# Designs tried in a protein design run: peptides against a protein of PDB entry 3EFO. Part 239

Target 1, 262 residues: chain A of PDB entry 3EFO
Amino acid sequence: SQLADLYKSCETDALINFFAKSAFKAVLHQPLKVIREILVNQTAHMLACYRKNCASPSAASQLILPDSMKVLPVYMNCLLKNCVLLSRPEISTDERAYQRQLVMTMGVADSQLFFYPQLLPIHTLDVKSTMLPAAVRCSESRLSEEGIFLLANGLHMFLWLGVSSPPELIQGIFNVPSFAHINTDMTLLPEVGNPYSQQLRMIMGIIQQKRPYSMKLTIVKQREQPEMVFRQFLVEDKGLYGGSSYVDFLCCVHKEICQLLN

## One batch from the design tools (peptide; made by RFdiffusion4, then SolubleMPNN)

Design b2_p30_6_s1 (from b2_p30_6, 17 letters changed)
Fold by OpenDDE base, seed 5:
Order: C-alpha cells, then structure tokens, then sequence
Structure b2_p30_6_s1 (fold): chain B 262 residues (1-262), chain A 30 residues (1-30)
C-alpha cells in the first residue's frame, strides 16, 4: 500500500533530526516534562500506526516494526537523555545552551552521531588493515577491562583504557611501560611511530575529517573519576541524574504501543 | 495476557538490537 511504502521509505536519521530540533525549539516555551511525553507518544503512535495499517497479518502478540524505523527508539531514547531535555545540576546553563544551539544547526548526519556516539574497540585493530573496526553498542556491557575503546560523537573524543589493558598496546600508543604511567592530562597522543600508533592516529584522523568541529581528545582510565564523564556518553545505559536506560525506555514504548492497538 | 506481552517485548528488543548491530556494521563498511 501507499502508506506502507511511506513508512518503509522513512529515514530514521531524518526523523531524529526533526524531532531533536522541534524539541529543542520547544524547550523555550514548554515544560520539559511535556516535551518528553510528546516525543514518547509520537514514537509509540508512529510504530502503532504502522503495525495496525501496514504490517502483514501476524500473531496478536507480535509487534512488527518497519525496517526503516527499527532503530528509531534507540535514537529517540538518546534524544530524551540529552542534557537539553533533562535537568542536570552538573551541567551548566551555558553548556546546555551551547548544545542546544549546536543541534539546532546540525545536519542529519551530524545529529545521528551526536546522539549515538561511535564506540570503537581499538584493541582489536589489525595494523595490516586500513579498515575501521566495527563500532559496538554504546553500553558499559560492551566494554572490557582488557580493552581500549575510542568514543566519538562529533564534539568530543574519548580514549578509554581498561585497567587490564595490554601493556604492549599501552606502550604502542603512549610509549610508557604501564597503565599507571599514562598521563590523562594529555590532549594529544604522542607520535610513537610504530604501526599501531600510526593506525590509531589514522583512525582518529578519519573520524575528525568527517566532522565540522574539532574534537578534543580526553584520555580516560577505568575506575578513575573522569570515567564518570565518559560513561555519560554510553547512551544506552541509565544516567546518573536522569534518563531511562534503553531497556526501560523500550518497555515504556512497548506498553504504549500495546495500549494504542487495543 | 502477561505472557504474551512479555513475549512481544522480547521480540521487539531482539529485533531492535539486531537492526542496531546491522546499522553499526554497515557504518564500519562505509
């Protein structure tokens, strides 16, 4: 049907961009609670509408999502967890205003990265390959104490190091003998000159080249205080000062969808 | 029923996670 085709042709990234800008504009005139409720309701209604009017016959207990909308809830939750839509005391008014303005001017490609960062397992790099490692889901559950991860959202870049990171990789990246010797005050990686270091720098360069803003690098050691800032970018996890985990959000959306279909 | 609801929720989560992982994989290939 024409309606089915419309939903199938829908681009999640475009929708998120639209919803983000609409919500961030509304912040100036509407309560945050109302804005959040609208976003959740819109998500549920869109999915319910598709299920009711476009989906093939299926069991009543099965919710069918169009391919183009399957990841919409993921990004919607990320939007809802953004500091602009949450009242977080640790974030200054200036920072909130800054992020709001940034998003208002972001294109579709930039906004999707901003709301759902790239999390790359750097410890899995093949120095003989020019390919980027596949990103993993932005959750603490995807991290490992033995791993090294690069996170980028277009504005910030983090290099996260597990407490049990391989010494050979630490030496390769930082030219220091151990995890304890890593200086987290550095904003630039040293030019060590080995293949691994070169590959990492190349990856960072590629990521940076695709973004309009220069990303400052923050080195983060696991279990140190600055890790708390890093964890805020693991958007699927529950935030410290608000916002649902992705699982909780999905439960909420699912419940609303079911109610709409009754 | 509650059982049906939980089953549908499970399927929803699995479907979304699969789609997300597929998307991430595709982005890496680009």
Amino acid sequence: as target 1 above (262 residues)
Amino acid sequence: SEEEYLLSLKKLVEEIYAALEARLAAQAAA
Scores: peptide ipSAE 0.439, ipTM 0.865, DockQ to the pose 0.647
Fold by OpenDDE base, seed 3:
Structure b2_p30_6_s1 (fold): chain B 262 residues (1-262), chain A 30 residues (1-30)
Amino acid sequence: as target 1 above (262 residues)
Amino acid sequence: SEEEYLLSLKKLVEEIYAALEARLAAQAAA
C-alpha cells in the first residue's frame, strides 16, 4: 500500500536528518571539502554494506538495495548541494548561517521537505477532485512549457508558469487574459472565485498548514530573470556553482560502492 | 568487468528512480 511505502521511507528521512545536523555542526570546525568527502564515503559505505549483506550471491554483479535505503542517495545529493555545504557567491554569510541554524532545529519531516522540495503539476488539477496531485521529481526535465507548477520546501513557495501555459488556466488563477499580463510582483494570488482558483488555493493551504513556517509565495515566469532563483530548488539538476547533478553523483557513489565490494 | 559495472549501474538507477516516484506518490496520498 501507499502507506506502507511511506513508512518504509521513514528510516531514510531519519538518516538524512542525522547526516544534515552532523554535517552542519561539523562546518564550524572542519573544511567543507572534508565534510563532503565524509558524506559521500558514508553513503557509499552504507549502501555497500547493505548490498553485501542483503543481496543474494547470485546477484553479485547488481547493486540491489533494501527498500528503505533506495532513495538515500537522492537526498544525500540534495544535502551536499545545500548552500551550507556548497558555498555559493549569491548567498550571503548571514543567509548561510540562518539556514544552518534552521536545519539544526528541524525535525525529520521538516528536513526531508527542505532538502527535496515538493514540485506539483497543478496544470493537471481536477477541480472535481479533492486529492492532491502527485509530486514530480525536482528537475527541469520534468517541467513543461505548457505547464504550471507549484514548488514548496517548507520555507519558500513558488508558482512557476511555462511560457506556453494555457490561457484558460492563467485566466482562472490570475484573472488576466494571457501570460504576458501576469504580475510577478504579487505575493498573493487574487481571489478569482472560480473552481480552479479555489482548488489551487486549497492545495496551497494544505501545504502551508503542515509546515511550521509561513511560506511566502513567489510567482515565476519561465525565461524571466527571477526564474534562476527558482531553478536552484530543482535539486536534481546540475548546480551553477559546482554542485553535481544527481546523475553525476549517483555515478560517483556507484563507482565507490563497486570498489568497496571488490 | 565494464559490462558488469554498467549493468549494476543501470539496475541501481532503475531501483532508485522507482523508489523515489513511489515515495512521491505515497506522499500525495497521505
Scores: peptide ipSAE 0.422, ipTM 0.858, DockQ to the pose 0.587
Fold by OpenDDE base, seed 2:
Structure b2_p30_6_s1 (fold): chain B 262 residues (1-262), chain A 30 residues (1-30)
Amino acid sequence: as target 1 above (262 residues)
Amino acid sequence: SEEEYLLSLKKLVEEIYAALEARLAAQAAA
């Protein structure tokens, strides 16, 4: 059907960019509650419409969502959790204004990374490989106390270190003997000169080269206070100042879909 | 039914997670 073709041809990244800019423009004219409701409804309606009008009986049993929409809810939840769309006193007006303006000028590639950061398991790096490690889902559940992760969203870059990070990696990256010796006030990694350090720096460079803005590096130790800032970028988790976890969001959307179809 | 609902939800979540992971993997390869 024409509708099915439309959904299949639609790019999630473009949609999210559109929804983000639309919503962020709307905040000037509409209550946040209304905007959030609209976004949720749009998500549910799109998915419901597909199931109702586009999916064949055979396809419905095997494929619930078209490829173009499979990850849409993920990004939609991230959008909903953005500080611009949250009415919390803990979030400064300046921060909301800043992020709003940033997103309004972002291209499709920038916005998708902004809303769903790239989280790389650095501790799994193969020094002999030139390939970047596969990103993991942005959730605390994907972190490990033994792991080291690099997170980038196009604006910020974080190097997260588990409390039990391998000493050899710590030595390789920071040239210090242990986790406790890592200085989190640094904004640049030392040039240690070993292959691991070089590879990490290369990865960081690659990430930076693709972005229009210079990303400041923040070193984050697990269980230290600054980790709270880092956790805000784990967009699948419940937001610090509001917003549902992705699981909760999916449940909500699913419920609404069912209501629409009944 | 509740059972059908839960099953549907489970399938939805699984598909989305699979798609997301596939996307992330593909992005790394690019």
Scores: peptide ipSAE 0.428, ipTM 0.861, DockQ to the pose 0.499
Fold by OpenDDE base, seed 4:
Structure b2_p30_6_s1 (fold): chain B 262 residues (1-262), chain A 30 residues (1-30)
Amino acid sequence: as target 1 above (262 residues)
Amino acid sequence: SEEEYLLSLKKLVEEIYAALEARLAAQAAA
């Protein structure tokens, strides 16, 4: 059916861009609580409508969605967790205004990356490969104390180091003998010149080349204070300033879907 | 029923997570 085709053709990136801009525009004249509720309801409604009108009757117990829509809740939660919509006193008015303005001017490709950052396990890099490592889900559960991760959202870039990250990699990246010797005040990686360093720089370059804004690098050590800032970008986790975890959000959405369908 | 609800939720979560991981993997390959 035409309706089924329409839903199947939906692109989550475009939808999130639209929802983000519409919500951020609405912030000027609507209470944040109302905006959040609307977004949740819209998400549930869209998914419910698809299931009701497009899913096969034989699979009534399972929400069969096109691939593009399956991840919509993920990105929607990220949108809801954005500082513009959270309205916490810990977040400055200037920061909210800044992010609002940024998103209002973002294209589809930029907004999807902004709301759901790339989290790359660079400790798994194959120095002989030109391929980027597969991004992992933006959650602390996907981090490893033995790992090193690069996070980028188009505006910020973080290099996160586990407390037990391999000394050889630390040496390769920073030219220091241990984790303790890493200076987190630096915003540029040294040009060490070894294959691993070169590969990391290449990856960072690729990521940067695709973005319109220059991303400042922040080096983060696990269990140090600056890690708290980094954790804000682990968008699936519970937010530092009151944002819900993705699990909590899914429960909410699922409940709404069930109410609409049952 | 509560059991049906929980089962449905579990399936939904699994499906979404699988889709997300597939997306992330595909993006890396692109």
Scores: peptide ipSAE 0.437, ipTM 0.866, DockQ to the pose 0.545

Design b2_p30_6_s2 (from b2_p30_6, 15 letters changed)
Fold by OpenDDE base, seed 1:
Structure b2_p30_6_s2 (fold): chain B 262 residues (1-262), chain A 30 residues (1-30)
Amino acid sequence: as target 1 above (262 residues)
Amino acid sequence: SEKERLEALKKLVEEIYKALEEREAARAAE
């Protein structure tokens, strides 16, 4: 499609991969604060440069982005919120080291999915369609208590169930009568054999086939304790261990751009 | 002005969110 062609030709993914690896290398020799400031500054400068040199004359308060750079701030904020770039005691040294090593070896396609997960509304599945459902933004605001969502970042896969998920879908997926009966300790979906179950398994298979690592499935019930882990992958929201929401980040970048162009 | 700045920011957010949706749609179609 035209849209697919546009993003395949976009250099943003390669740039984010480069910034991620550069930053993750720098953490060994530079303070985290300095690294974060550099990344924000680079983002602002790139966008400011475009406005100054490429965009039509506009008010100083306006910010116009080319299509190739529209998603850059999104991924940059995700990078800034990664545990490797956060100095929090709640994050173990082992976890930081593990994620650092993973990203250092990731290709462009793997890194983009890692930093911004795919979140799919499974409750909207058309059993007659061979296409994946349209992904939604990774924010709690896009979830629904009546919905079922699949999240994948190339390393982990989560099936999130709203407290008011349709019983018929729960039966279709898990072969149990209600939300309360779902066993969250399972790492594999049962082979129920109905069209909906088969479609979901197919979707999961398609997602897995595109990734080099086998993703472990975690079933998450809304409002249960394990949901806190799931929420960390909603990267547009404010993180538990720090980092701004995407909206707050955009405000910060916009302010810095305005200062650069004064 | 502060008002103009806010409006510009809102426009930027809308444009970026639209781009994200299109990107995710494209990724899902691959």
Scores: peptide ipSAE 0.259, ipTM 0.780, DockQ to the pose 0.678
Fold by OpenDDE base, seed 2:
Structure b2_p30_6_s2 (fold): chain B 262 residues (1-262), chain A 30 residues (1-30)
Amino acid sequence: as target 1 above (262 residues)
Amino acid sequence: SEKERLEALKKLVEEIYKALEEREAARAAE
């Protein structure tokens, strides 16, 4: 009961922030492989401990997580997939150093958004609503060629447009007649003045609110080269430069948990 | 709000778990 209470009271966001900073500090003195292994092991141990000591008897094949810890694996995988912890030659040392420094100074709230971006389906906006649309999973599987999505991680903001985005929305946002006419070199949306444009701008403003850094806006057209950069922020997918999809990660963790409990 | 974001994320995780369970079940049936 006491252990169960401990896990229930666990602030996952704070824990992830701690793990991130600890790992990013460790990269200076330990091999990346070791750091990654530690993080995976910690995840497995935490979950295994909960199951063993707190969870009701269940089938070994089931991954049982308390509500407070359900997001832990998500963020952990995102952390593991961060360029700082990836050993790929395609990632410059400067980029690693930059991101490491950023995270080391981030508060809990900032780190959450950084590791797991907010992906919003803009094409479904209700112009009459003042509420943000519900975020979707950061995965390509949740994108639609007919959709428009806004992604933000506290540092960058992307407006992704499907190749079949509605012309009406394109006109509303960019004041151009078609997808082909969208200029991806722009870093600011035009002030078109229609309700949809205003709503989008409002949403962007809300997202930018309380963030310590001004997020640069990048317009991304599907199937164009810059989309590759955008896809790197779809953290639940397998990364271009390595790392597991979230599903694969969960499977891996589950396997380790089973091994620990057997 | 941050709380809302966290709740949304939890729901997403739950969806993933369900999907994993279904996949495992399908594999076991094969």
Scores: peptide ipSAE 0.061, ipTM 0.535, DockQ to the pose 0.058
Fold by OpenDDE base, seed 4:
Structure b2_p30_6_s2 (fold): chain B 262 residues (1-262), chain A 30 residues (1-30)
Amino acid sequence: as target 1 above (262 residues)
Amino acid sequence: SEKERLEALKKLVEEIYKALEEREAARAAE
């Protein structure tokens, strides 16, 4: 059917960009609650429509999504958790205004990265490989105390270090003997010159080259205060300033879809 | 590439779906 073809050709990232800009325009003259409800409803409606008209018969309990739309709920949840739509008192008006304006000017590629950051397990780097490590889900559950992770969303870059990060990697990156010796006030990695350091710098460079904005590097130690700032970018988790985890959101959407189909 | 990133994300989402299905199945079995 023509409808099926439309869904198959759907570009989720373009839709998210559209929804983001639409919502961020609407915040100026509509209540946030209404905007949020519209976004959730629209998501559920779109997916329900697909299931009804395009999907093969399946169990009602199964959320069947086309490949192109499988990530739609993820991004929608991220959008809903953005400070512009949360309007928490902990977030300054200036910050909300700033982020709103940024998104309003973002292209499709920029917006998708902004809403769902890249989280890379740096501790797994193969110094002989030119490939970026596979990104993991933006959730605390995917971090490890023994790991080192690089997070980038096009505007910010974080290097997160677990409390039990390997000393050899710490030495390789920072040229210090232990986790405790890492200076988190630095915004640039030292030029240590070993293969691991060079590889990390290369990766950071690649990430930066793809983005229009210069990303400031923030070094984050696990269990230190700055980690709270970092955690807000773990968008699949329950938000520090509100918003549902992705799992909760997905369950909500799924329930609504089922209701629409019943 | 951005395309590769998107594909990777899709796989991650599928894992989430699988986990949800397993959870639902487990609840149904109780």
Scores: peptide ipSAE 0.076, ipTM 0.544, DockQ to the pose 0.034
Fold by OpenDDE base, seed 3:
Structure b2_p30_6_s2 (fold): chain B 262 residues (1-262), chain A 30 residues (1-30)
Amino acid sequence: as target 1 above (262 residues)
Amino acid sequence: SEKERLEALKKLVEEIYKALEEREAARAAE
């Protein structure tokens, strides 16, 4: 069917970019609550339409998405949790305005990274490999107290260190004896010169490559106050200020889909 | 590449869907 072809050819990344810009434009004229409701409704309608017209018959309890749309809910949830659409007290009006303007000018690739950060377990680095470590889900559940993670969203870069991160890695990255000795006020990694340090710097360089903005590095120690800021970028987790976890969001969307189809 | 990133995200979605199913199953059992 024509609809099936449309959905199969759907570029989710472009749609998200469109929805983001549309929503961020609407912020100037519509209440945030209304905008969020519209986005959820649009998501549900799109997916419901697909199931109705394109998908094979399945149990109503199953949420089935085409490959081209599988990431749609992910980004939609991230969009809904963005500080522009979900006000947070720790975010100033100026910061929200800034982010809104940035997104309004972002291309598709940039917006993807912005809404769903790249989270890399750099403690697993193979210094002999040029391959980037596989990204993990942006959730606290994927962090480890024994691990070191690099997060980047195109605007910010965070190096998160678990309280039990390996001393040898700490030494390799920071040239200090222990976790306690790490200076979190630094915005640049020291040039230690060992293979691990060089590899990490290379990875950071790759991430920075082709990004329009220079990402400032923030070093974050687990259980310290700045970690709270870092956790806000774990977009799949439940937000402190009304943002849903991705799982909860999917449940919500699924419920709405069922209502539309039944 | 961006394509690779999207594929990675799709995999993540699958993991989440699995979690969703498990959650729903658990709720149904209650």
Scores: peptide ipSAE 0.030, ipTM 0.536, DockQ to the pose 0.058

Design b2_p30_6_s3 (from b2_p30_6, 16 letters changed)
Fold by OpenDDE base, seed 3:
Parts: structure tokens; C-alpha cells; sequence
Structure b2_p30_6_s3 (fold): chain B 262 residues (1-262), chain A 30 residues (1-30)
């Protein structure tokens, strides 16, 4: 499709793959703070160079991004917030090492999904359609208390349930009467056998088939403790341990660009 | 000037959001 062609023409995925591998390699011989600063600096310089060479002088104070790089700051922020570059106390050294090694071997398609997960609004599924629902942006602002969302990053899969999720969907997926009856300890969805359940399972299957690693399913209820883990995958949002929101990062980059151009 | 800059930034954010959504739509269609 034309849309798919446009997506493939974007250079951002390749750049993020490169920056990720470069940064993760550098972790072995450089301080994390230095690596993060380099990444921010490189981003700013790249965009500043574009502004300097392609934009009119009157627009120097305005941030203008080429179409192919518009999403670069978002993904760069995702990289910066990764546990390999942003140390988190809840993440073990072994887990950091594992993720580092995984990324070092990832192709462009795998790394882009890893850093920016796919978030699907499952509550909007049309049981008569075989098409996957369009993913939404990875932010809590895109969630709904009345919604059900599937998140996948190539390594993990989450099914998030809003506190006001439709009972009919809950019954369709879990064969239980209400939100309160959902068992979050399960790692597999029951085979209920209705069209909605079958379609959801199909979607999960399609997502899994495209990835080299088996993704474990985690069921998450809104406002329960495990939701905190899920929220870490909403990569546009502010992190709990020093990570900035996408918007905050963009503002930071913009300021740096302005300084470079002055 | 500051207000104009802020406005420009907001417009850029909206453009980026649109680009993200388009990208996700394309990915889902594959």
C-alpha cells in the first residue's frame, strides 16, 4: 500500500537502530551520563544542520523537521529511557545485560518495535474484520478507563483492562462476569470460542508470528500494582526514574538547537 | 517572539503526532 511505502521510506528506524547499537556498545567503556549527552547532542546537531542548510534564516527560531525525521526525537527519547542507558533500581544487572545483548543483534524492524511498542485498542475490534486495528500512540493519555488495549514490543505482551471495561468484552475474552473476576496471574487467555475471543487470539498470533522471540502475556488491571510495570512501556510518558516525557525532551532538544544556531 | 516560538513548537508537536499515527497505521496494515 501507499501508506506502507511511506513507512518504509522513513529513515528514522535505521537511525535509531544505529544509535542504539552505538550507545549500547559504548556502555562498556563510557559513563552513562556521557552516552546520554552524546545522544542528545547528536540529535540536536543533526536537526540543527538541517535547519541551517534547508530553512530560511527567518525561521531559525522555529524548529522545522524534515518529514523523514519528524518522529526521530520521539524514538531517541525512547532509547534514552531504556534501562540500559537509564539505570533503574528495579532492573537487575543481568536484565540490563540481557537487553543490551538483544538490541545489539536486532535488525531495524525489531529495534523499532522494541523501543516504541505497538499499542492496539482491542475494545474497538470488529469481529467481522480480519484487519488489525490501527495502533495508537504509546501514552497513558491514549488509554481509556472503558477500553482494553494490547501492547507488544517484540519481547513482552500486555493486555491492559480499564476499570470500566465493557462487561460483555470481559466475558467474551475471559468468560467471567466482571472486571473483578479476572485472574491476572494467568499467562494465557482462555479459549472461550466466541468470535471476539477468536479474533483477539488471531491478532495475538499474527503479532507473535512476526517476531523472533516468544512473547509472554501479562494481564494488567488498571489501578492495580502490576500496572506500574505496564506504564513503563508507555514510552511517550514521563518515566519514574529520571526519564522525560516526549514533549519535555523535544523542548530540551529545541533549546539546544537554538543555541547551536545562535 | 517567544509566543511565536511556542506556537511553532506546538504546531510541530501536532505534526509529529500525526506522523506517529500514520506510521502506526502503516505498520498495522502490514
Amino acid sequence: as target 1 above (262 residues)
Amino acid sequence: AKEEEEKALQELVEEIHAALEAREAARAAE
Scores: peptide ipSAE 0.423, ipTM 0.869, DockQ to the pose 0.715
Fold by OpenDDE base, seed 2:
Structure b2_p30_6_s3 (fold): chain B 262 residues (1-262), chain A 30 residues (1-30)
Amino acid sequence: as target 1 above (262 residues)
Amino acid sequence: AKEEEEKALQELVEEIHAALEAREAARAAE
């Protein structure tokens, strides 16, 4: 669609890449608190500038964003919620270092996928179609207990299965009779050989081919402990360790913008 | 004023949702 085309090459992607690399570089010399504050302030100031200089006269309480900037708060919050910028004891220093190094080398296309994963509703696959299903927003609200979703961020790939996933799909993908029989220790899908399995494998292949790193597949069952790891990639939602949802972040930024415009 | 602000914020959220969905649609079409 025309709308889709508009957002395909969003300037926000470049901005996020810049902010991410800048912040991750700054981690070596500045406290995390300061870096986070800077990012929030930069976001607010940038948006305030657009509101002040690019939007039609209106009440300060009304935040008006250009189309290219509408997703900026979401991505910025994703950046803020990244383990590199979080000082939590639950996050290992090795993980921080690893992700920092990865992002520092990422291009714009890689970083945008990294910070906002692709979440595909696999349960809606048309085996006759060569097109990927339209991705949904990375939020728990977009999941369903009856659904099967594939998530990829360029580094990791998850296959999430709802507790009420269709048995026929489970059989098609895993060649097992039910959800309970799925082995989550598997890192590869079995070659079942049916059209659905082949289609899924093709999709996974397409996703992998576009990325420079080999993505490890993790099979996740809803309501099992490993699902918590998966949920961290639902970047619109509140973070596992208390990070704000994008809506909460937006509220915060909005307040700051209002203060700047007063 | 607060109510108006909340309303404006909700509208913005909806716009953001639409933008995200459009973006994801575009990404899927690649």
Scores: peptide ipSAE 0.452, ipTM 0.881, DockQ to the pose 0.732
Fold by OpenDDE base, seed 5:
Order: C-alpha cells, then sequence, then structure tokens
Structure b2_p30_6_s3 (fold): chain B 262 residues (1-262), chain A 30 residues (1-30)
C-alpha cells in the first residue's frame, strides 16, 4: 500500500539509533535527568521547527507531525523507557550495563526492532500461506484472550497465550489437551509435525535468521506471574517502572511545542 | 480551548496509529 511504502524506509529509524547511542554514551558522564530532558527537548524542537517553517497555518494548539516523523514520539518514548535511562532499584546494574553495551553496537535495523518489538498474531495463521501474519501494535489493547501472539525484539522471543486460546491450536503447537497442560518452563516447541506447528516453526526461524543474536523462547500464559515480564515489551503502554504511555509522552511533547511556538 | 486541544490530540493519535500499522505491515512484508 501507499502508506506502507511511505514508512518502509523511515528516517526515524536512523534518528532513534543516533539518539539511543548518544544517550547511552552520555549516561556515563551526565545525570539521567539531564539526558532525558535533552531527548524530550530535541524531540519538541524538531517538531516545532517543522510546524513553524513547513506546516500550513493552523491553530497554535494543534500538533502537526510530518509523515516521516509520525512514529518518532512513540519510538522516543520507548527509548526513554529503556532500563538504561531509568533510575529504578528494581532494575539490576548488570541488566543496564548489558543493554547499554548491546545498543551501542546495534545498527539501525537492529535498534528499531529492539525499541519497538514485532508482535505477530499467531492464531490468525493460514497454513496455506508462506507469508508472515501482519504484525499488530505493541499494546495490550491489541491482545485477545482468545489469541496467541509471538513477540520478538531481536534479543528475546515470547509466545503469549490467552486464557481462552483455541484448544485446537494448543493441541497443534504443544500436543497437549488444554491451556492448563502447557508447560511454561520449556524453551523449545515440540516437534508435533502438523502443518500449523511447522508453519509456526518456520516463522520463528525466519525471524531468527534476520537477527545477529539467538533469541531464547519464553512461553507465557495470560494472567500468570511471568506475564508481567512480557508486558514490559508492550512498549506503547505505561511501563511497570514509571515509564509513560506513548500518549502521555505525546501530551508532554505537545505542551513543550506549544511553549516553543508562543 | 481545552476541548479543542483534546480533539486535536485524539486526531493525532489516530494518525500515529495508522502510521504504526503501516510500518508494521511493511516490516512483515520484508
Amino acid sequence: as target 1 above (262 residues)
Amino acid sequence: AKEEEEKALQELVEEIHAALEAREAARAAE
């Protein structure tokens, strides 16, 4: 589609990569508060500049985003919500150091996936199709209790199962009678051998082949404790450790833009 | 004024949603 073509080679990916590396370098020498403020300020200034110099006359309260930057606030918020830029005791120093080092070496393609994971509705698979299912937005609002979703960010892979997942799909994937019988301690899917299982494995393989790191698979049941970890990768939503939803962030940016344009 | 701002923000959110969906579709097509 025309829209798909527009965002296929978005410059936003390069910008996020740059901002991420710059910020993650700065954390060694500057306070987190300052770094976060700089990122927000840069975002607001870029958007304000566009509105002031390129946009058609509009109400002062209206936020106008160029097509190439429409997703920038979302990705910027994802960056701000990363553990490297959060000062929370719940996050280990080792985890911060690890993710910092990883991002510092990531290319544009890797970082875009890292900050905004791919979320695939596996329950919609057509066994006769060789195409990947269309990904959905990384938000709880896109999940379904009746659905099965695969999430990948280049480092981790999750298979999320709704409490009302279809028994036939559960049987097809795990070769067990019901949701309750699924063992979440497994890191590999069984070789069931049916077309659905084969297709899922193929999809997982395709995703893995495009990434430089081997992704460990985690099976997640809805409403179980480990789901909390999975939900942290739903990057559009409010974070567990104080990160804002992208909508909240957008409001913040909007206020700053208005201030700049006054 | 506040209502207008809220409306404008809502419209922008919808545009962002459309953009995100388009981007995800593009990634899936790779």
Scores: peptide ipSAE 0.389, ipTM 0.855, DockQ to the pose 0.740
Fold by OpenDDE base, seed 1:
Structure b2_p30_6_s3 (fold): chain B 262 residues (1-262), chain A 30 residues (1-30)
Amino acid sequence: as target 1 above (262 residues)
Amino acid sequence: AKEEEEKALQELVEEIHAALEAREAARAAE
């Protein structure tokens, strides 16, 4: 579609890659607080510049973004909420170092997926179609208790199951009679052999083949403790470790832009 | 003024949502 073609642009992806690598390099010699402030400031200045140069005269209270930059605030907020830029005791030093090093070597496509994962509604799969299901936004608001979702960020893969997910799909995927019987310790899906199972495995394979790292599969049941880890990858939502939602971030940036333009 | 700002923000959020969905659709087609 025309809309899909419009937002296939890699401009924002390239910018995020640049900002991420710059910030992750800076953590070695600058305080995290300063780095975050710089990123926010750069975002505001950049968007202010675009508005000033590309937008028609309008009310100062309105934030007008070019089509190519509409998703920038979301991705920037994802960067700001990354564990590398958050000094929290819940995150080990080794984990921070590991993620920092990974991102420093990532290309534009890899970093894009890393900061904004793919979330696929698996329960909507058409076994007769060779097309991947349309991904949904990475937010809890897009999940359904009756649904099954696959999330991938290039490093991790999660299969999330709602508490009311269809028993027939559970049987099709896991060859067990109910949600309660699903073993979450499994790192591989069983080879059940039915069309639905085969289609799911194919989708997982397609996702994996495009990435340089082997993604470990984690099966997650809704309302169980491991779901907390999964929720960290719903990047549009509020962070577990003090990060704001993208809406809150947008409000902050908007205020700063208005100040710059006045 | 506050109402106008809130309205503008809501509209922007909707535009961002549309952009995200369009981007994900494009991503799925790759």
Scores: peptide ipSAE 0.422, ipTM 0.870, DockQ to the pose 0.734; fails the geometry check

